# Designs tried in a protein design run: peptides against a protein of PDB entry 3V4L. Part 128

Target 1, 386 residues: chain A of PDB entry 3V4L
Amino acid sequence: GQPLAKDKVALLIGNMSYWEHPKLKAPLVDVYELTNLLRQLDFKVVSLLDLTEYEMCNAVDEFLLLLDKGVYGLLYYAGHGYENFGNSFMVPVDAPNPYRSENCLCVQNILKLMQEKETGLNVFLLDMCRKRNDYDDTIPILDALKVTANIVFGYATCQGAEAFEIQHSGLANGIFMKFLKDRLLEDKKITVLLDEVAEDMGKCHLTKGRQALEIRSSLSEKRALTDPVQGAPCSAEALVRNLQWAKAHELPESMCLKFQCGVHIQLGFAAEFSNVMIIYTSIVHKPPEIIMCDAYVTDFPLDLDIDPKHANKGTPEETGSYLVSKDLPKHCLYTRLSSLQKLKEHLIFTVCLSYQYSGLEDTVEEKQEVNVGKPLIAKLDMHRGL

## One batch from the design tools (peptide; made by RFdiffusion4, then SolubleMPNN)

Design b2_p16_4_s4 (from b2_p16_4, 10 letters changed)
Fold by OpenDDE base, seed 5:
Structure b2_p16_4_s4 (fold): chain B 386 residues (1-386), chain A 16 residues (1-16)
Amino acid sequence: as target 1 above (386 residues)
Amino acid sequence: MKEELVSTDPELHVHL
């Protein structure tokens, strides 16, 4: 019969806004496009941008809680990285310069923990450089991996080689995602699919002799990303996993705020990523005696590090939200919350209405506090260890 | 614009 997955879970990490290292561009688009493709494949996808070491560890731990016997696990990483002695290291955004193994996440350690879950398939897609880091002389003593026939690595580049981005005036993919996205939905054994992606990269005049996909696999079974999820959750663990995933993807409900002056504001929420939310406000009713009115969001929790200069923009693009802008309502003010993983408390903020009456020179302000609970990834409480 | 490849290697970006 066709192989069945007990469930399908993906963790996608895109690190681009490094503190002490060159900024990347491709991870934004690559994580977004891969998220949409994996959702079409019935994956439960957690998508996270710009994680610190601590946040990456917590994201991996939460991902491992979603894994169980016969579950398909996919980890995608796009960012800086290195490979020492056959160990792959993902570099967090807060990594020092130079970074070392103690500042980074070892992929083989994550693999060990995934093997303990008796997963039906483990896929690692590593879109990072694989050069040696000469500042790290540490030889990780990795415990012997279990002999399992369910592991697939897709390395975006060869051992000791660089990964590349496409320089474009706008949004562009990394090289690996440019070819992967065209084949990812194909009903093929994952190693065959990745081999076809490797052939497509090898035919490209841009990448020929610069970047080549490496496939490392123990996969003796025919397993595909298209393999159906087993029907209704029959175990308590499957129910818990579904609830945990649903919590991490629950948006606040849209609200209609009514001010004393008779102005009505629509407050709405959109997810760009599991840790990135757009808040938008629109004036839906204005009394005729009010000549001008604007609705601002302010007084965000300090943990979110929201610069007021980047809040309340006339377009999603002015917030840095280029990906979801087509799906957002028009004629709003937009605010991008890009660090929801940092939220320890409920998302409480103020909606401030500034308005002017016809024939009065002075502006009037009314304020309403809004509590939307813990949105998206903030429900996982990734900060419980502090 | 000509599609150009940019290395994601931190060491190369410091020298451009």
Scores: peptide ipSAE 0.247, ipTM 0.724, DockQ to the pose 0.394
Fold by OpenDDE base, seed 3:
Structure b2_p16_4_s4 (fold): chain B 386 residues (1-386), chain A 16 residues (1-16)
Amino acid sequence: as target 1 above (386 residues)
Amino acid sequence: MKEELVSTDPELHVHL
């Protein structure tokens, strides 16, 4: 029969907004497109942008809690990285310049922890540079890996080589995702699928002799990303996993706010990523005596580092939201919350209605506080150690 | 537009 997965879980990390390193662009599109594809494959996907070292550690720990015997685990990373002595290091956005292994996450350490969970398949897709970091002379003492014969690495580039993104005026994929996305839904053994992606990359005139996919595998079984999930979750662990994933993806319900002046505002929410949410406001009712009114969101928790200059925009794109903008209501004011992983408390903010009456020169303001609880990834309490 | 490849290497912003 076709192999069955007990469940399928993916953690996707895209680091772009580095503090001490060059900013990237491709991880935004790559994580988003891969999230949508893996969801079509019945993966439970956590998608996270721009994580610090601490946040990456917590994201990996929460991912490992979703893993169990016979579960398929997929880790995707797009960002800066390096490879020393065959160990792959993912670079957090807060990593110093130069970074070292102590500032980075070792993929082989994550693999060890995944092997302790007795996973059915371990897939690593690493869209990062694989150059040696000469500022890190540390030889990682890794514990001996178990012989599980269920490991697949897809490296976007060869050992000691660079990974590339396509620079154009719009949104573009990285080179690896450009080819991976076209094949990811194919019912093939994951190593065969990746080999076909490697062939497609090798035929492209842009990438030929510049970037080549490397596949490392011990996978002895015919496992595919298309393998069906085993039945209804009947185990306590499967129920806990499903509940934990559902919490990380629960949006606040849309609200209708009523102001004393008789203006009604719809407040809505959309997920771009597990840690990125768009808030939008629209005026749904206005008394005729009010000639102008706008509904601004303000007074966000300090943990979110919201720049007011990027809040309350007339388009999603002006907030930096380019991916979900087509699915959003039109004629709103939009605010992008890009760091929901930092939220320790409930998301409490103020809706400020600014309006003008016919025949009055002065603007009037009314404010209403809104508590939407913990949205998306903030429900996982990734900060329990602070 | 020429599709330009940009390295993700922090040391080598090579515009290709």
Scores: peptide ipSAE 0.235, ipTM 0.716, DockQ to the pose 0.311
Fold by OpenDDE base, seed 2:
Structure b2_p16_4_s4 (fold): chain B 386 residues (1-386), chain A 16 residues (1-16)
Amino acid sequence: as target 1 above (386 residues)
Amino acid sequence: MKEELVSTDPELHVHL
């Protein structure tokens, strides 16, 4: 019979806004497109941008809590990285220059922990450079991995080689995601699917002789990302996993705010990623005596590091949100919260209404405080321990 | 515009 997954869980990390290293561009688009494809494959997807070392460790720990016997686990990483002695290291955004293994996450350590969960399939998709880091002479003494015939690595590049982005004036994928996205929904054994992606990269004139996909697999069974999830979640563990995933994806409900002047504001929320939310405001009712009327959001928690210059924009694109703009209402003011993992407390902020009456020169202001609780990934308390 | 590839290697700011 066709193999069944007990469940399917993915963690996608895209690091681009490095502190001490060159900024990347592709991880934004690659994580977003891969999230949408894996959701069509019935994966529970946690998607995270721009994580520190501590935040990456906690994201991996929360992902491992979603894994259990017969669950399919997929880890995708796009960002800076290196490979020393066959060990792959993912570089956090706060990594020093130069970085070392002590500042980075070892993928083979994550694999060890996934094997302890007795997973049905372990897929690693590593969209990073695989050059040696000559500033790190540490030979990691990894404990012997269990012999499991269920591991697949897709490396975006060969050992000792670079990964590339496409330089375009707009949004562009990394090279690996450009080819992976065209095949990811195919009902094929995951190694066969990745071999076809490798062939497509090898035929392309841009990538030929510059970047090649490497596949490492112990997978003895015909398992695909298309494999159906087994039945209704009837186990206590499956219910806990569903609840934990739901916490990381709960948006605040849309609100209608009423001001004393008779103006009504719609306050709405949209998820771009598990740690990135768009707030939007719109005027839904205005008395005819009010000629000018704007609704701004302000007074955000300091932990979110919100620059007021990037808040309350007339388009989603002016906030840096290019991917979800088609799914947002038009004619709003938009604010992007890109670091929800940093939120220790409830998201409390102010909605400020600025308005002018016909025949009065003076602008009037009214304010309302809004508490939306812990949105999305902020419910997991990824800072438990600081 | 020619599609140019840019390395994601932090040591190699090589515009290819």
Scores: peptide ipSAE 0.252, ipTM 0.718, DockQ to the pose 0.317
Fold by OpenDDE base, seed 4:
Parts: structure tokens; sequence; C-alpha cells
Structure b2_p16_4_s4 (fold): chain B 386 residues (1-386), chain A 16 residues (1-16)
């Protein structure tokens, strides 16, 4: 019969905004496009941008809580990375220069932990460089992996080689995602699908002799990303997993705020990623005696590192939100919260209405505090380590 | 437009 997944869970990490290293661009688009494709494949997807070492560890721990016997686990990483002695290291955004293994996440350690969960399939898609880091002399003593015959690695590049981004005037994929996205929905054994992606990459004039996909697998069964989720009554563990995932993707409800002047504001929320939310405000009613009226969001928690200069923009794109802008209402003010994983408390902020009456020179302000609880990934309490 | 490839390798420019 066709293999069945007990469930399908993916963690996608895109690191771009490095502190001590060159900034990347492709991980934004790559994580977003892969998220949408994996959702069409009935994956529960957690998508995270710009994680510190601590935040990456917690994201992996939360991902491992979603894994269980016969669950398909997929880890995608796009960012800086290196490979020493056949061990792949993902570089967090706060990694020092030079970074070492102590500052990075070892993919083979994550694989060990996934094997302890008795997963049905383990897929790693690593869109990172595989050059040796000569500043890291650490030989990781890894425990012996179990022989599970359910492991697939897709490396965006060969051992000792670089991964590349496409510089284009606008949004562009990394090389690996450019070809992966065209085939990802195909009902094929995952190793066959990746081999076809490798062939497509090898035919491209840009990548020929610069980047080639490496497939490393121990996959004894015909497992595909298209394999259906088992529809049998959810175990208590499957119910818990579904509830945890649902909590990590719950947006705040849209609100209609009424001010004393008679202005009505619509406050809305949209998810770009599991840790990235857009807040938008619109004037839905204005009395005729009010000639000018704007609704600003302010007084955000300090843990979110929100620069007021980047808040309350006339377009989603001016906030750095290029991907979800088509799905947002028009004629709003937009604010992008890009670090929801840092939120320790409830998201409390102020909606400030600034307005002017006809025949008065002075602007009037009214304020309302809004508590939206913990949005998206902030519900997982990724801070539970201190 | 020329599509240019940019390495994602942080050139380990140790500014010593």
Amino acid sequence: as target 1 above (386 residues)
Amino acid sequence: MKEELVSTDPELHVHL
C-alpha cells in the first residue's frame, strides 16, 4: 500500500539579519515559498526568521515536541553555515566572528533527537555553505545514529562548496529553492524528487560548475512528501501536537475600536511567518467635522526591538513585508513585528488616534490600550530556559 | 538584467 504518515511537521528557519556576518536575502523568499508548498502537502509548518542561538535551540526543541512515532519531520535551513568532518552547522544571527561549533547548531545532533522520536521520515534540506571553518578545531564526538533507514539530506551544495543567492532587482530565491519549488508537489519518492531537482540545477547555465545539489540518503521505503496523513482517530499525542501547532498559528481577532470623537478604527493582524506579524489600522468611520485623521500603533513591548521609524507605514513593503502585501487590505497604516519569539509577556500596545476638527488649528489625540495576548509563536513560550 | 550569483559564504575576513 502507499506509505502513510502519522502526521507531517516541518520547521523552516531562515537566517538573514546577521550581527557579525554578511546579510542574506534569499532565506526570506525561500522560507515563505516553501511554507506555502508544504502547507499544500498537509504539513504543519513552523516558519521562523532571524533566530539567535538560544531561539534556534528552542525552535528545535519545540519542533521535537511535535515529532512522534511515524510522523514525518522536515527541517529546512537557509542561512550561513559550515561543514566540519561531515557535520553540518547552522549559524545563528548572533554568532560571533569567527563562529565556532559552540555558537552553532549541529544538524546531526538534531537528527539523533529525531530518531529518538521514532519518526516515519526525517528530511533535512540545508541551503547553506558547506565550506570547512578553519577557526573551529572542535571534532564533535557524536553518539552513533540509529539505523532507521528513513533519512534524507538534500544539501544545496557539494561538500566543501558554497551556496549562492540570485541577485535580482527585487525578491529572488536561493538557487536550491528556485528548482526545488517547481517539483516539491510531485508524487515521487523524496530521493527521486531531489535527484530531478539536482538534474534541473545542473542544466542551469548560472549554476553549472558553481553549485550542485548533494543527496545523502538511507531511505528503504518509497516515502514521498505527498504521502497522506493517517486519518485514524488521533492518539492523545496527535491531539496535543495539533493543539500546539494551532496555538503557534493563532492570530489575534480583528478589532473595531471606537473613539470619543466618533471615529471608528479597524485593527487587523496578518501572519507573514510564525514569528512575523503585520498589524494594520484603517479608518472605517469619520465624522464630517473631522478633516484629518490618522491611527498610529505605539508603545510596544521593548523585547520586540521595534524602531518607531519603521512603524505605521503607508505600504506593507515600507515595513519590509513584500510577500503578504497582496493579501493585506489597502489604504491602511502597517507595522511589522519581526521578532515575536522574543515576546515574554502579552502583546500590549497603544492605538493613538490623531485628528483635527474643521476650524481648529490644533491636533487632538485619543489613545486606547490594546491587549492581544500572545500571538503566533509567542504562545509556545520559547523563553522557558532561564 | 544580468542575474548574478552571490555566495552565502561569510568570507571569514578576520579583520585582524
Scores: peptide ipSAE 0.251, ipTM 0.726, DockQ to the pose 0.645

Design b2_p16_5_s1 (from b2_p16_5, 10 letters changed)
Fold by OpenDDE base, seed 1:
Structure b2_p16_5_s1 (fold): chain B 386 residues (1-386), chain A 16 residues (1-16)
Amino acid sequence: as target 1 above (386 residues)
Amino acid sequence: METVELVSTDPELRLR
């Protein structure tokens, strides 16, 4: 019969905004496009941008809680990385310069933990460099992996080689994702799919002789990303997994705020990633005696590091939101909340209405505090683990 | 501290 997945879960991490290293751009696009494709494949996808070491560890731990016997697990990483002694290291955004293995996440350690969950398939898509880090001489002593015959690595590059993203003025993918996205929905064994991606990438003149896809697999069965999920969750663990994933993707409900002046504001929320939300405000009713009015969001929790200069923009693009702008209402003010994983408390903020009456020179302000609880990934309380 | 410069030699490519 066709193989069945008990469930399908993916963690996608895109690191770009490095503190001590060159900034990347393509991981934003790569994670977003891959998220949309994996959702079409009935994956439960957690998508995270710009994680610190601690946040990456917690994201992996939360991902491992979603894994169970016969579940398909997929980890995608786009960012800086290296490979020492056959161990792949993902570099967090807060990694020092130079970084070492102690500052990075070892993929083979994650694989060990995935094998303990008795997963049906383990897929690693590593869109990072595999060059040796000469500043790290640490040889990780890893325990022997179990013989599970269900492991697939898709490396964006060969051992000891570099991986690249396209450097254009616009939005572009990494080289690996550029070709992967065109085949990801194909009903093929995952190793066959990746081999076809390798052939397509091998035609790229930009990376010819610099980057080539490497496939490492022990997969003994015909498993595909298209494999259907087993029907209704019958186990308590499957229900918990579904609830945990649903919590990480629950947006605040849109609300209508009514001000004393008679102005009504619609406040809405959109997810860009599991840790990135757009807030948008629109004037839905204005008394005729009010000639001008604007609704600003302010007083965000300090943990979110919201720069007021990037808040309350007339377009989503001015906030740095280039991907979801087509799905947002028009004629709003937009604020992009990145780093929702840092939120310890409820998301409480102020909506400030600034308005002017006809024939009065003075601007009037009214304020309302809004509590939307914990949005998206902030519901998982990724900080509670230590 | 030696700064690890992760710079592509190709102007069309950025190193990851």
Scores: peptide ipSAE 0.305, ipTM 0.753, DockQ to the pose 0.067
Fold by OpenDDE base, seed 3:
Structure b2_p16_5_s1 (fold): chain B 386 residues (1-386), chain A 16 residues (1-16)
Amino acid sequence: as target 1 above (386 residues)
Amino acid sequence: METVELVSTDPELRLR
């Protein structure tokens, strides 16, 4: 029979907005497109952008809580990285310059922890550079890996080589994701699928002799990303996993706010990523005596580091939201919350209605506080240690 | 045709 997964769980991390390193662009599109593809494959996907070291550790810990015997685990990373002595290091956005292994997450340590969960398949897709970091002379003492014969690494580039992104005026994929996305839905053994991606990359004139996919595998079984999930979750662990994932993806319900002046505002929410949410406001009712009115969102929790200059925009794109803009209502004001992982408390903010009456020169303001609880990834309490 | 430039994701090369 076709192999069955007990469940399928993916953690996707895209680091772009580095503090001490050059900013990237491709991880935004790559994480988004891969999320949509893995969801079509019945993966439970957590998608996270721009994580600090601490936030990456917590994201990995929460991912490991979703893993169990016979579960398929997929880790995708797009960002800066290096490889020393065959160990892959993912670089957090807060990593110093130069970074060292102590500032980074070792993929082989994550693999060890995944093997302790008795996973059915471990897939690592590493869209990062694999150059040696000469500023880190530390030889990692890794514990011996178990012989599980269920490991697949897809490296976007060869050992000691660079990964590339396409510099375009618009949104573009990284080189690896550009080819991976075209084949990811194919019902093939994951190593065969990745080999076909490697061939496609090798045929491209842009990448030929610059970037080549490397596949490392111990996978002895015919496992595919298309393998069906085993039936209804009957175990207590499967129920907990489903509940934990559902919490991390629960949006606030749309609200209708009524102001004293008789203006009604619709407040809506959309997920771009597990840690990125768009808030949008629209005026749904206006009394005829009010000639102009706008509904602004303000007074966000300080933990979110929201720049007011990027809030309350007339388009999603002006907030930095380019991916979900087509699915959003038109004629709103838009605000992008890009760091929901930092939220320790409930998301409380103010809706400020600014309006003008016919025949009055002065603007009037009314404010209403809104509590939407913990949205998306903020429900996982990734900060329990602070 | 817009010239599609490949840019390295290597931190050391983007500083040049």
Scores: peptide ipSAE 0.198, ipTM 0.721, DockQ to the pose 0.420
Fold by OpenDDE base, seed 4:
Structure b2_p16_5_s1 (fold): chain B 386 residues (1-386), chain A 16 residues (1-16)
Amino acid sequence: as target 1 above (386 residues)
Amino acid sequence: METVELVSTDPELRLR
């Protein structure tokens, strides 16, 4: 019979905004496009941008809580990385220069932990450089992996080689995602699918002799990303997993705020990623005696590092939101919250209405405090270690 | 044809 997944869970991490290293661009698009494709494949996807070491550890721990016997686990990483002694290290955004293994997440350690969950399939897609880090002389003593015959690594590049981004005037994928996205929905054994992606990359004149996909697998069964989720009554663990995932993707409800002047504001929320939310405000009713009227969001929690200069923009793109802008309502003011994983408390902020009456020179302000609870990934309390 | 340039994601090569 066709293999069945007990469930399908993916963690996608895209690190771009490094503190001590060159900034990347491709991970934004790559994580977003892969998220949408994996959702079409009935994966429960957690998508995270720009994680610190601590936040990456917590994201992996939360991902491992979603894994269980016969669950398909997929880890995608796009960012800086290195490979020492056949061990792959993902570099967090707060990693020092030079970084070492102590500042990074070892993929083989994550694989060990996934094998302890008795997963049905373990897929790693690593869109990072695989050069040796000569500043890290640490030989990781890894415990022996179990022989599970359910492991697939797709490395965006060869051992000791670099991964590349496409420099374009607009949004562009990394090289690996550019070819992966065209085949990801195909009903093929995952190793066959990746081999076809490797062939497509090898035919491209841009990548030929610069970047080649490496597939490392121990996969005894014909498992595909298209394999259906088992529809049998969910175990208590499967129910808990579904509830945890649902909590991590719950947006605040849209609100209609009424001000004393008779102005009505629509406050709305959109998810770009599991840790990135767009807030938008629109004037839905204005009395005729009010000639000018704007609704600003302000007084955000300090943990979110929101620069007021980047808030309340006339377009989603001016906030750095290029991907979800088509799905957003037009003629709003937009604010992008890019670090929801840092939120320790409820998201409380102020909606400030600034307006002018006909025949008065002075602007009037009215304010309302809004509490939307913990949005998206902030519900998982990724901070539980301090 | 816009010249599509490949840029390395290697930190050491982006600084050169």
Scores: peptide ipSAE 0.232, ipTM 0.746, DockQ to the pose 0.402
Fold by OpenDDE base, seed 2:
Structure b2_p16_5_s1 (fold): chain B 386 residues (1-386), chain A 16 residues (1-16)
Amino acid sequence: as target 1 above (386 residues)
Amino acid sequence: METVELVSTDPELRLR
């Protein structure tokens, strides 16, 4: 019979806004497109951008809590990275220059922890450079991995080689995601699918002789990302997993705010990623005596590091949100919250209405405080321990 | 035709 997954869970991390290293561009698009494809494959997807070392550790720990016997686990990483002695290291955004293994996450350590969960399939997709880090002479003494015939690594590049981005004026994928996205939905054994992606990359004149996909697999069974999830969640563990995933994806409900002047504002929320939310405001009712009327959001928690210069934009694109703009209502003011993992408390902010009456020169302001609780990933309290 | 250039993601090569 066709193999069944007990469940399917993915963690996608895209690091691009490094503090001490060159900024990347592709991880934004690659994580977003891969999230949408894996959702079509019935994966529970947690998608995170720009994580510190501590935040990456907590994201991995929360991902491991979603894993259990017969669950399919997929880890995708796009960012800076290196490979020393066959061990892959993911570089957090707060990593020093130079970085060392003590500042980074070892993928083989994550694999060890996934094997303890008795998973049905472990897939690692590593979209990073695989060059040696000459500033790190540490030989990691890894404990012996259990022999499991269910591991697949897709490396975006060969050992000791670079991964590349496409230099474009607009949004572009990394090289690996450019080819992976065209085949990811195919009902094929995951190793066969990745071999076809490797062939496509090898035939392209742009990538030929510059970047090649490497596949490492112990997978003895015909398992695919298309494998159906086994029936209704009947186990207590499956219910807990569904609840934990739902917490990381709960948006605030849309609100209608009423001001004393008779103006009504719609306040809405959209998820770009598990840690990135767009707030939008629109005027839904205005008395005819009011000629000018704008609704601004302000007074965000300091932990979110919101620059007021990037808030309350006339387009989603002016906030840096290029991917979800088609799914947002038009004619709003938009604000992007890109670091929801940093939120310790409830998201409390102010909606400020600025308006002018016909025949009065003076602008009037009214304010309302809004509490939307802990949105999306902020419900997981990824800062428990600071 | 915009020349599609590949840019390395290697930190050491982007600083040169």
Scores: peptide ipSAE 0.275, ipTM 0.767, DockQ to the pose 0.416

